# Ledger of designs, part 99: peptides against a protein of PDB entry 6NYY

Target 1, 212 residues: chain A of PDB entry 6NYY
Amino acid sequence: KHFEQAIERVIGGLEKKTQVLQPEEKKTVAYHEAGHAVAGWYLEHADPLLKVSIIPRGKGLGYAQYLPKEQYLYTKEQLLDRMCMTLGGRVSEEIFFGRITTGAQDDLRKVTQSAYAQIVQFGMNEKVGQISFDLPRQGDMVLEKPYSEATARLIDDEVRILINDAYKRTVALLTEKKADVEKVALLLLEKEVLDKNDMVELLGPRPFAEKS
Target 2, 212 residues: chain A of PDB entry 6NYY as posed
Amino acid sequence: KHFEQAIERVIGGLEKKTQVLQPEEKKTVAYHQAGHAVAGWYLEHADPLLKVSIIPRGKGLGYAQYLPKEQYLYTKEQLLDRMCMTLGGRVSEEIFFGRITTGAQDDLRKVTQSAYAQIVQFGMNEKVGQISFDLPRQGDMVLEKPYSEATARLIDDEVRILINDAYKRTVALLTEKKADVEKVALLLLEKEVLDKNDMVELLGPRPFAEKS

## One batch from the design tools (peptide; made by RFdiffusion4, then SolubleMPNN)

Design b2_p20_3_s2 (from b2_p20_3, 8 letters changed)
Fold by OpenDDE base, seed 2:
Structure b2_p20_3_s2 (fold): chain B 212 residues (1-212), chain A 20 residues (1-20)
Amino acid sequence: as target 1 above (212 residues)
Amino acid sequence: SSILETIEELKIHSLTITPP
């Protein structure tokens, strides 16, 4: 218990016991985190879930912890599944509440960054082609883009398409697994924290072998 | 990898608190 708490402090910051979420907000957080958890559970190339929590920590209302694989090379499929997992919270909110919240801001930032990187750094888009440009760092003067405005528009369009495709994939997955998302969310509301074993008890073993 | 290294490698996504 103490060791897990220490890990949690290092990763998530101090538990802010003082943040009293309204019951409806807590419900939203539970379903949001359940969306991430279930998406990660059923996506082959998602990182294995270690822990999911709806206890507010630091700047977050909830979190999911994943054990990343020691991997240096990522496939397009792996990046897509990661995007889907990252969208799981937003998608869960849409499915269960018919509305979206601001809670997915960081998720959307990550997805956006990944999509741009795939298209303009990794050359993973057929329309844009085998190009690799450095993305401007936050705060760097946007140096003259080495490509035309037409190419810039194409990039933006293809980024949107990629994100939308990931979103639709996530909607399809979590709609199929809607009952599982609800089970996880309800248990989160009860226990506030779930580990991998809790997920196995609820959902069964993860259908993908953890590559050790 | 040290437990600490493993911890630092843990990926966390969080529901962002938007300041009011």
Scores: peptide ipSAE 0.106, ipTM 0.664, DockQ to the pose 0.190; fails the geometry check
Fold by OpenDDE base, seed 1:
Order: C-alpha cells, then structure tokens, then sequence
Structure b2_p20_3_s2 (fold): chain B 212 residues (1-212), chain A 20 residues (1-20)
C-alpha cells in the first residue's frame, strides 16, 4: 500500500484534497474514468488496468493507470485498441451526458499523435503508403515539409478517418457495455479509487488472458 | 503480474483541468 501510494505520487502528483469539485464535475470525472477502465477491460490489446481514481492529482481530475506490456513492436490492431482505450473517457461522456468537455484534451492529443505516427512514421496507411517522416516537434524550425501540399491534405484526411474509426469502435463497445460503465462510475463515486480486484468483483474476470 | 515495470513505464490517462 505505501509503495503503491509512493508510485502514484511520483506519477500522478500530490493529491489535491483541497480541490473541491462540484458534484456534476465529479460525476463527469467518474464516468470519464469509467469509460477508460471499461474500454481497457474489453479490448484485447489494451494494457492491463492497475488503478482508476477520481481523486484530483496534480493537473488531473482523475486518472486510469495501466501496466504496459514490455514490447517494442506494435501491430496496427494493437495501436487501434490503444486509441480506443484512450478515447474511452470522451466516448463515455458522449454516451451518458450527450455533451463534450475539455477534460479529454490530453487523450485527444495522444490519439492525434498516434494517428499521425501510424500514417507518416510507421507506413500503416494504404493510401499514404509505406513512408516514414519525422513529425515536427514543438519548437522545430518550420522546415519545408518533405512532401507536397496534396500529400499533406491526404495525410490529414486519413488521420481523421483513422481517429473516426477508433471513435466509432469505442462508441460501439461502450454502448454494448453501457451498464458496465455505469457500474464502474457509480462505484468510483462511492470509493473514489478502484483497483483490478474491484473491477473483477464488479464485471467478472477480464475476458483476455493477461500476460502476467 | 510478473512484469516489473519501472515507474516511468506506467501509462496514465488523465482528465485535464487546464482550460483552453
């Protein structure tokens, strides 16, 4: 317990117990995190859930912590499931509240980065082809793109398609598992912190063998 | 359960409070 708390402190920052969220905001956080947790639970290539919390820490109102697999190579399918898990919070908000909040900004950033990387670094898009270019980093001199404006437009279009496909997949999943998202969200509102054992008690065993 | 991941390797999805 103390070691886990220390890890959480290092990763998530200090608990801001003084930050009082409005009940509606707390509810939004709970359903957002429940979306991540449930998406990760039912996606084969998602990382195993370690902990989900709606206690504000650092710059976050809530978080889901996962244990990544020790792997250096990722398939397109694995990257898609990771995108879906990352979209789980936004999708949960849409399903339950019919509104979008700013809370998913970091998730959307990660999804956007992953989508661009798949298309322009990993050559995983058939229309763009087997190309690999470095993505400009923040602060890099705007060097001329090594590709035409037409290619830039194609890349942007294919990124949107990929993200939309991931979004639709996540919507389908969390709609099917809507009752499970609700259960997790309600339990989060009660306990504020859930671990893998809580998820097993609530949802049953994860349907995929965890590589222990 | 046997995978000893370093703290730095742990992945976190966070709900941000930063306004645009």
Amino acid sequence: as target 1 above (212 residues)
Amino acid sequence: SSILETIEELKIHSLTITPP
Scores: peptide ipSAE 0.079, ipTM 0.666, DockQ to the pose 0.185; fails the geometry check
Fold by OpenDDE base, seed 5:
Structure b2_p20_3_s2 (fold): chain B 212 residues (1-212), chain A 20 residues (1-20)
Amino acid sequence: as target 1 above (212 residues)
Amino acid sequence: SSILETIEELKIHSLTITPP
């Protein structure tokens, strides 16, 4: 218990017990986090969910914690599933509320970074081809791009296509699993924190064997 | 060291608070 709390403090920051969310905002957070949790549950290559919480910590209103697989090599399919899981919160908001919030900003950043990396670093796009460029890190002087403006436009277009495909896939998944998202969201509103065992009790065993 | 390594490996998704 103390060790888990220490890890949670390091990762999520201090619980802001003083940050009282309005009931409607808390509901939004619950469905957002439920979207992540359910997407991760039903995507084969998503990391296993350890914990999901709607208790505000640090700069976060809610969070989902995953156990990454000790994996060094990722396939295109694996990266797509990870993108879909990351989009799960935004998609859940759209499905249940017909609106989107700013809550997905960090998710969209991660998805954007992943999409660019796939196309310009990993050579995973057929139109752009088998190329690998170093993405400017934060703080590096954006030196001249080693490719033409036409190539830059192509990259941007293909990034958008990839993200849109991931989004559509996530919409299809969470629409199919809409009842499960609702169950998780309602239980989150009741318990505020769910673990893997709660998810198993609610949804049944994860359909993908954890490669232990 | 092992705990910190484990923490660094943990992926956390967070719903971000939009700064005002």
Scores: peptide ipSAE 0.088, ipTM 0.655, DockQ to the pose 0.206; fails the geometry check
Fold by OpenDDE base, seed 4:
Structure b2_p20_3_s2 (fold): chain B 212 residues (1-212), chain A 20 residues (1-20)
Amino acid sequence: as target 1 above (212 residues)
Amino acid sequence: SSILETIEELKIHSLTITPP
């Protein structure tokens, strides 16, 4: 217990015990995190879930923590599943509340960055082709784009398509697993923190073997 | 791997607080 708390402090920062979320906000967080958790549970190439928490820490209201696989190479399919898992919170909010919140900003940023990287760095888009360009770092005055404005528009369009595809996939998954998302969310509201064992008890064993 | 190394390798999806 003390060791786990120490790890949690290092990862998430100090529990801001002082941030009392309103019940409706806490509910939103629970369903958001449940969306991440369930998406990760049922996506083959998602990272294994370690912990889900709705206890606010630092700037975060809730967290889903995953153990990454020790891998250096990622397939397009793996990256897609990771995008879907990342979108799980936003999608859950939409499914259960019919509204979206600002809480998914960091998730959307990650998804956006991943999508651009796939298209312009990894050559994973057929229309754009097998190209690899350095993405401008934030603050670099990119005086000249290494590609035409037409290519820039194509990239932007294909990024949106990729993100939308991931979003639709996530909507389909979490709609199918809506009852599971509800179960996880309700249990989060009760316990505030769930581990892998709680998820196994609630949902059954993860259908994909964790290749250690 | 040190516990710290394991921690640094952990991926966290977070619901962030929008600054007021």
Scores: peptide ipSAE 0.106, ipTM 0.659, DockQ to the pose 0.190; fails the geometry check

Design b2_p20_3_s3 (from b2_p20_3, 10 letters changed)
Fold by OpenDDE base, seed 4:
Structure b2_p20_3_s3 (fold): chain B 212 residues (1-212), chain A 20 residues (1-20)
Amino acid sequence: as target 1 above (212 residues)
Amino acid sequence: DRLKETIEELKIHSLTIAPP
């Protein structure tokens, strides 16, 4: 308990007890985080959920904490599941509210970065091919792209396709598991913080063997 | 230090507050 609280303080910063979310915003956060949690629960290659919280901390309104696997090599399938988990919040908002919020900005950034990396760094796209280019770092001078404008357009198109595929996969999953997302969201609204045990009680054991 | 390292290894998704 004390150790977990210490971790929370270090990760989340000080609980901004001063940020009173409006009930509707708190509901949005709960369903957003429930989307992440449920997506991560039912995606084989997602990292195991440790904790989910809708208590505002620092710059965050809510968070989901995962235990990373000690893994140095990632497959395309693993990266896709991670993208789906990252999209879980946005997808949950769409499914339950029929509207999207700015809350997914960081998620979309991460998904975008992952998609570009897969295509231009890891050679994971058949159309672009087995190539690897360094992504321009923010702040480096207008370095000419090491590829043609035609290749740039192809990359952009394939990034959109990859993200859309991940999005559709996430929509399908969370639609199938809609009742589970609702259960998690409602319990979040009640408890504000859920751990792995709470998730097991709600959803049953995670259907994937935890790699020991 | 170990706690910080452990924390840095934890993957955190955060719902961000949009700037006004």
Scores: peptide ipSAE 0.140, ipTM 0.682, DockQ to the pose 0.193; fails the geometry check
Fold by OpenDDE base, seed 1:
Structure b2_p20_3_s3 (fold): chain B 212 residues (1-212), chain A 20 residues (1-20)
Amino acid sequence: as target 1 above (212 residues)
Amino acid sequence: DRLKETIEELKIHSLTIAPP
């Protein structure tokens, strides 16, 4: 409890009890976070969910907390599942509301970064090939790209393809599990915070054996 | 420091408040 609270304080800052979300916004947050939670639950290579919350903290309206695996090497499949989990919030909003919000900005940033890294750093794209370039850091002078404009266009195209594939995979998953997303969202609206045990109670045991 | 490192390793998906 104290350790979790300390982590929550460091991650979320102080609960800004002052940000009263409108009921519709709170509903959006609940379904967004439920999308992350359910995607993570049913994706083999997603990190295990520890906690999901719709209590606004710091600059976040809600969050899902995952236990990172002590893993240094990632497969393409693992990175894809992580992308899908990260897209779970946006996809949930689309499925349930037929509209998207600005809430997924950080998620999209992470997905974008992952997609570029896979293609230009890890050589995980067949069309771009077995290449590795340093991504420009924020503040580095836009030095000449170490690749041609044709390669730049190819990279941009393949990034979009990868993200779209992850998005479609997430749509398929959360559409199949739509009732589960709704159960989680509704319970979030009641309890504001869910843990792994709540998820097990709602959805049953996670279908993937937690590697001890 | 260890807690901060552990927290930074925690993948938190946060719904971002739109800038005012």
Scores: peptide ipSAE 0.122, ipTM 0.682, DockQ to the pose 0.221; fails the geometry check
Fold by OpenDDE base, seed 5:
Structure b2_p20_3_s3 (fold): chain B 212 residues (1-212), chain A 20 residues (1-20)
Amino acid sequence: as target 1 above (212 residues)
Amino acid sequence: DRLKETIEELKIHSLTIAPP
């Protein structure tokens, strides 16, 4: 309760009542957020949805809030589902509008970072192999890459393959669940904020038993 | 600080306003 209220205060304090989105932009936001919500709902290893909102807050036009599972170890499959969930907004825009917007910039950044980490930090790519290099943190001097240009190219290629695979998986999922995305988007346009209970009412219980 | 860290840990997928 207190933590939820604190998050609501931090998130609520960021409610810029002054950003009136045009109806078309608000529609785009609703379908984008619905894409995240539905992808997260039907991906086994995605974090459970807590709240989805199309009320502009701070620098965001909308948001989906998830409760991360308290886990320290992630499988390749778990990381893939997380990537798919993160791509859900972009994919929803493509499916429903036939266009993409700048709204997915942060999502794409997260996906890119995850893909590189999987390949060069976690050794999860068979072609690159069992390697682990520290990715330069923002502000660290670009240490000379400890690997050849050929290896760098291989890494870049495998990152693209991984992201494209996640994208295609997300397209397949949200195409299958297109009607569900639309239901969520339309309800978002009506209520502006949805919680887990609203999602259960719309979509039924999440098909994956939340390990309590 | 802890709340900010927790919020950052909370995967908020925000549609970022692209700078004009």
Scores: peptide ipSAE 0.125, ipTM 0.699, DockQ to the pose 0.198
Fold by OpenDDE base, seed 2:
Structure b2_p20_3_s3 (fold): chain B 212 residues (1-212), chain A 20 residues (1-20)
Amino acid sequence: as target 1 above (212 residues)
Amino acid sequence: DRLKETIEELKIHSLTIAPP
């Protein structure tokens, strides 16, 4: 208990129990986090869910915590499922509220970074080809791009295509599992924190064998 | 150090507060 709380403090910051969200904002957070949780539950290559919470911590209003797999190599399919899981919050907001919020900013940043890495570092895009360039780090002078402006435009276009494909896949999944997202969101509004066992009780066992 | 490393390995997807 003390160790888990210490881990949560280091990762998420101090519980801001003093931040009273408006009921509508709390509902948005619950459905956002439910979207992440359900997407991760039904995507084969998603990391196993450990905890989902709508208790504000640090700069976060809610979070889903996953156990990362100890792996050094990632397939294109694995990266796609991770993108879909990351988009689960935004997609849930769209499905249930017909509106999007600023809450997905960090998720979109992660998805954007992953998409660019897949295309320009890992050579995973057929149109751009088998290339690998270092992405400019935050604070590095924009050194001369090792590719033409035409290639830059192609990269930007293919990044959008990849993200849109992941988004559409996530929309299809969470639309199919809409009732499950709602069940998780409603239970979050009641309990504020769910673990893996709560998810099993609510949704049944995860359909993918945990690779131990 | 080990705790920090273990914590950094945990993936957290967080809904972020937008600046006003």
Scores: peptide ipSAE 0.138, ipTM 0.703, DockQ to the pose 0.191; fails the geometry check

Design b2_p20_3_s4 (from b2_p20_3, 10 letters changed)
Fold by OpenDDE base, seed 4:
Structure b2_p20_3_s4 (fold): chain B 212 residues (1-212), chain A 20 residues (1-20)
Amino acid sequence: as target 1 above (212 residues)
Amino acid sequence: KNILETIEELKIKSTTITPP
């Protein structure tokens, strides 16, 4: 218990005991985090879930904690599953509430960054081709884009397609697993924190062998 | 692995607080 709390403090920051969420907001957070947790559970290339919490910490109202695989090379399929897991919160909100919130801002930023990197840095898009351009870093002089405006438009279109494909995949998954998302969300509202063992008890063993 | 190293490797996804 004390050790887990210490890890939580280091990772999530201090519990903001002062942030009392309204019941409806707390419910939204629970379903959002349940979406992340369930997407991560049923996606082969997602990182294994360690913990999910709806206790506000630092800049977050809730969080899902994952153990990343020790890998240096990522496939397109792995990056897609990671995008889907990242979209799990937004998709859960849409499925259960028919509305979306600002809670997914950081998730969408990460998904956007990943999509652009796949297309313009990793050469993973057939239409754009085997190209690799450095994305402008914050503070670097706006170096002229090494590609035409037509290529820029193509990149933007293909980024949107990639994100939409990831979104649709996540919608399909969480719709299929809707009952599981609800079970996790309800248990989160009761316990506020779930670990991997709670998830195994609730959903059964993760269907993918954890590479030791 | 040092617990600190394990912690640094952990990925966190969070519901974002909207600033007022």
Scores: peptide ipSAE 0.163, ipTM 0.682, DockQ to the pose 0.186; fails the geometry check
Fold by OpenDDE base, seed 5:
Structure b2_p20_3_s4 (fold): chain B 212 residues (1-212), chain A 20 residues (1-20)
Amino acid sequence: as target 1 above (212 residues)
Amino acid sequence: KNILETIEELKIKSTTITPP
């Protein structure tokens, strides 16, 4: 208990007890986090959910905490499921509210970075091919791209396709599991924090065996 | 595993606060 709380404080930051969310914002956060939680529950290669919270902390208005598997190698399929889980919040907002918020900014940044890395660093796109270039880090001088403008356009197009495919997959999943997203969101609004056991009680056992 | 390593391994997704 004390160790978990310490980890939560380090990861999530200090609880901003002074930030009172408006009821509508709190509802948006609940459905956003429920989208992440449910997407992660039903995607085979998603990391196991440990905790989901709508209590504002230094890093955000809500959070979902996952335990990553100890792995050094990732398949294209694993990276896709991770992208879908990351898009779960945005997709949930769209499905339930018919509108999107700025709440998904960091999620979209992560998805964008993952998509570019898959295509430009990992050679996981058939059209771009078996290439690997270093992505400019934030603050690195824009070194001359080691590829043509035509290749740059192709990369941009294929990144968009990959992200859109992940988005569509997430929409399909959370539409199928819409009732489950709502159950999780409503319970979050009641309890503010859910753990793995709460999720099992609501949704049943996760369909995929946790590799212990 | 060092607590720091465990923390770095934990993936957190958060709803972003929009700066004013």
Scores: peptide ipSAE 0.150, ipTM 0.682, DockQ to the pose 0.204; fails the geometry check
Fold by OpenDDE base, seed 3:
Structure b2_p20_3_s4 (fold): chain B 212 residues (1-212), chain A 20 residues (1-20)
Amino acid sequence: as target 1 above (212 residues)
Amino acid sequence: KNILETIEELKIKSTTITPP
């Protein structure tokens, strides 16, 4: 108990006991986090869920905590599943509310960064080809791109295609698992915090063997 | 691994707070 609380304090920061979310916002957060949790549960290459919370902490209104696999190499398929898991919150909002919120800003940033990295750093796009360019770091003067404006447009188009494909995949998954997202969201609204055991009780064991 | 190292190894996804 004390050890878990210490970890929670370090990870989550101080519980902002003072940020009372309106019931509708709390509901939005619950379904958003449920979307992440369920997507991660049913995607083979997603990181295992440890905890999901709708208690506001630090810079977040809710969070899902995952145990990353110790891996140094990522396949295109693994990166796609990670993108889908990251889009799970936005997709859940769309499915359940027919509206989207600013809550997915950090998720979209991560997805955008991953998509660009796949195309321009890892050479994972067939149209762009086997290229690898250093992306400008935040604050570096945008040095002249080592490629033409036509190539820049192609990259931008292929990034959008990749993100849209990940989005559609996530929509299909969470639509299929809509009842599971609902179960998780409702239980989050009741308990505010769920662990892996709660998820197993709700959804059954994760269909992918955790590589120990 | 110390608690801090374990925490650094954890990935967190969060719903973004929009500043007022």
Scores: peptide ipSAE 0.152, ipTM 0.678, DockQ to the pose 0.190
Fold by OpenDDE base, seed 1:
Structure b2_p20_3_s4 (fold): chain B 212 residues (1-212), chain A 20 residues (1-20)
Amino acid sequence: as target 1 above (212 residues)
Amino acid sequence: KNILETIEELKIKSTTITPP
C-alpha cells in the first residue's frame, strides 16, 4: 500500500481533490481510460495493466498505469500494439460518444513521436527505407534537414499512414470488445480505481501469458 | 525527447487537462 501510493504520487502527482469534474466529463474520462485498459488487455505486446484511475491527479484527469517490460529492443509489431493501446482512449471516445475531446492530446503526441521515430530513426518503413536521422530536440536550431523536401513529404505521408493503421486496428479491436469497454467504464465510474484483479473479474484472465 | 524516453512515458497514459 505505501509503496504503491508512493509510486502513484511520483507518477500522478498529488490527488487534486479540488478538481470537481462535471458528470459528463467524468464519464468521458471513464470511457477514455477504459479504452486504454481494454486495448492493453487484448493486445499481445501491450504492457500489463497495473491500475486504472479516474481520480484527477496533477495534470491528468485519469490515468492507466502499466508495468513496463525490461526490454531494450522493440519490434515493429510491439511498437504498433503500444501505439494502439495509446490510441485506445481516443478511439473509445469516438465509439461511445461520436465525438472526440482534447483529452487525448498527450496520447496523440506520444503516438506521433513513436511513428516518426519508427520511420526516420529505426528504418521501419519500406518506402522511406533504411535511414536513421536524429529528430530535432526542443530548443535545437532547426538545422537544415539532412533530406530533401520531397523526402520530408514522404515521411509525413508515411507517418499518417502508420498512425491511421494503428487507429483502424484500435477501432476494430474496441468495436469487437465494445461491451468490455463499457463494463470497465461503468465500474470505473463506481469505484474510480481499478486494479488487475478487477479487470480479471470483469473480462476474465488476460489472453496473453505475462512473460515474467 | 529520445524515443526511449517516450516509450518510458508510455508507461503512464493520462487524459490530458486542456489548459485554459
Scores: peptide ipSAE 0.129, ipTM 0.675, DockQ to the pose 0.385

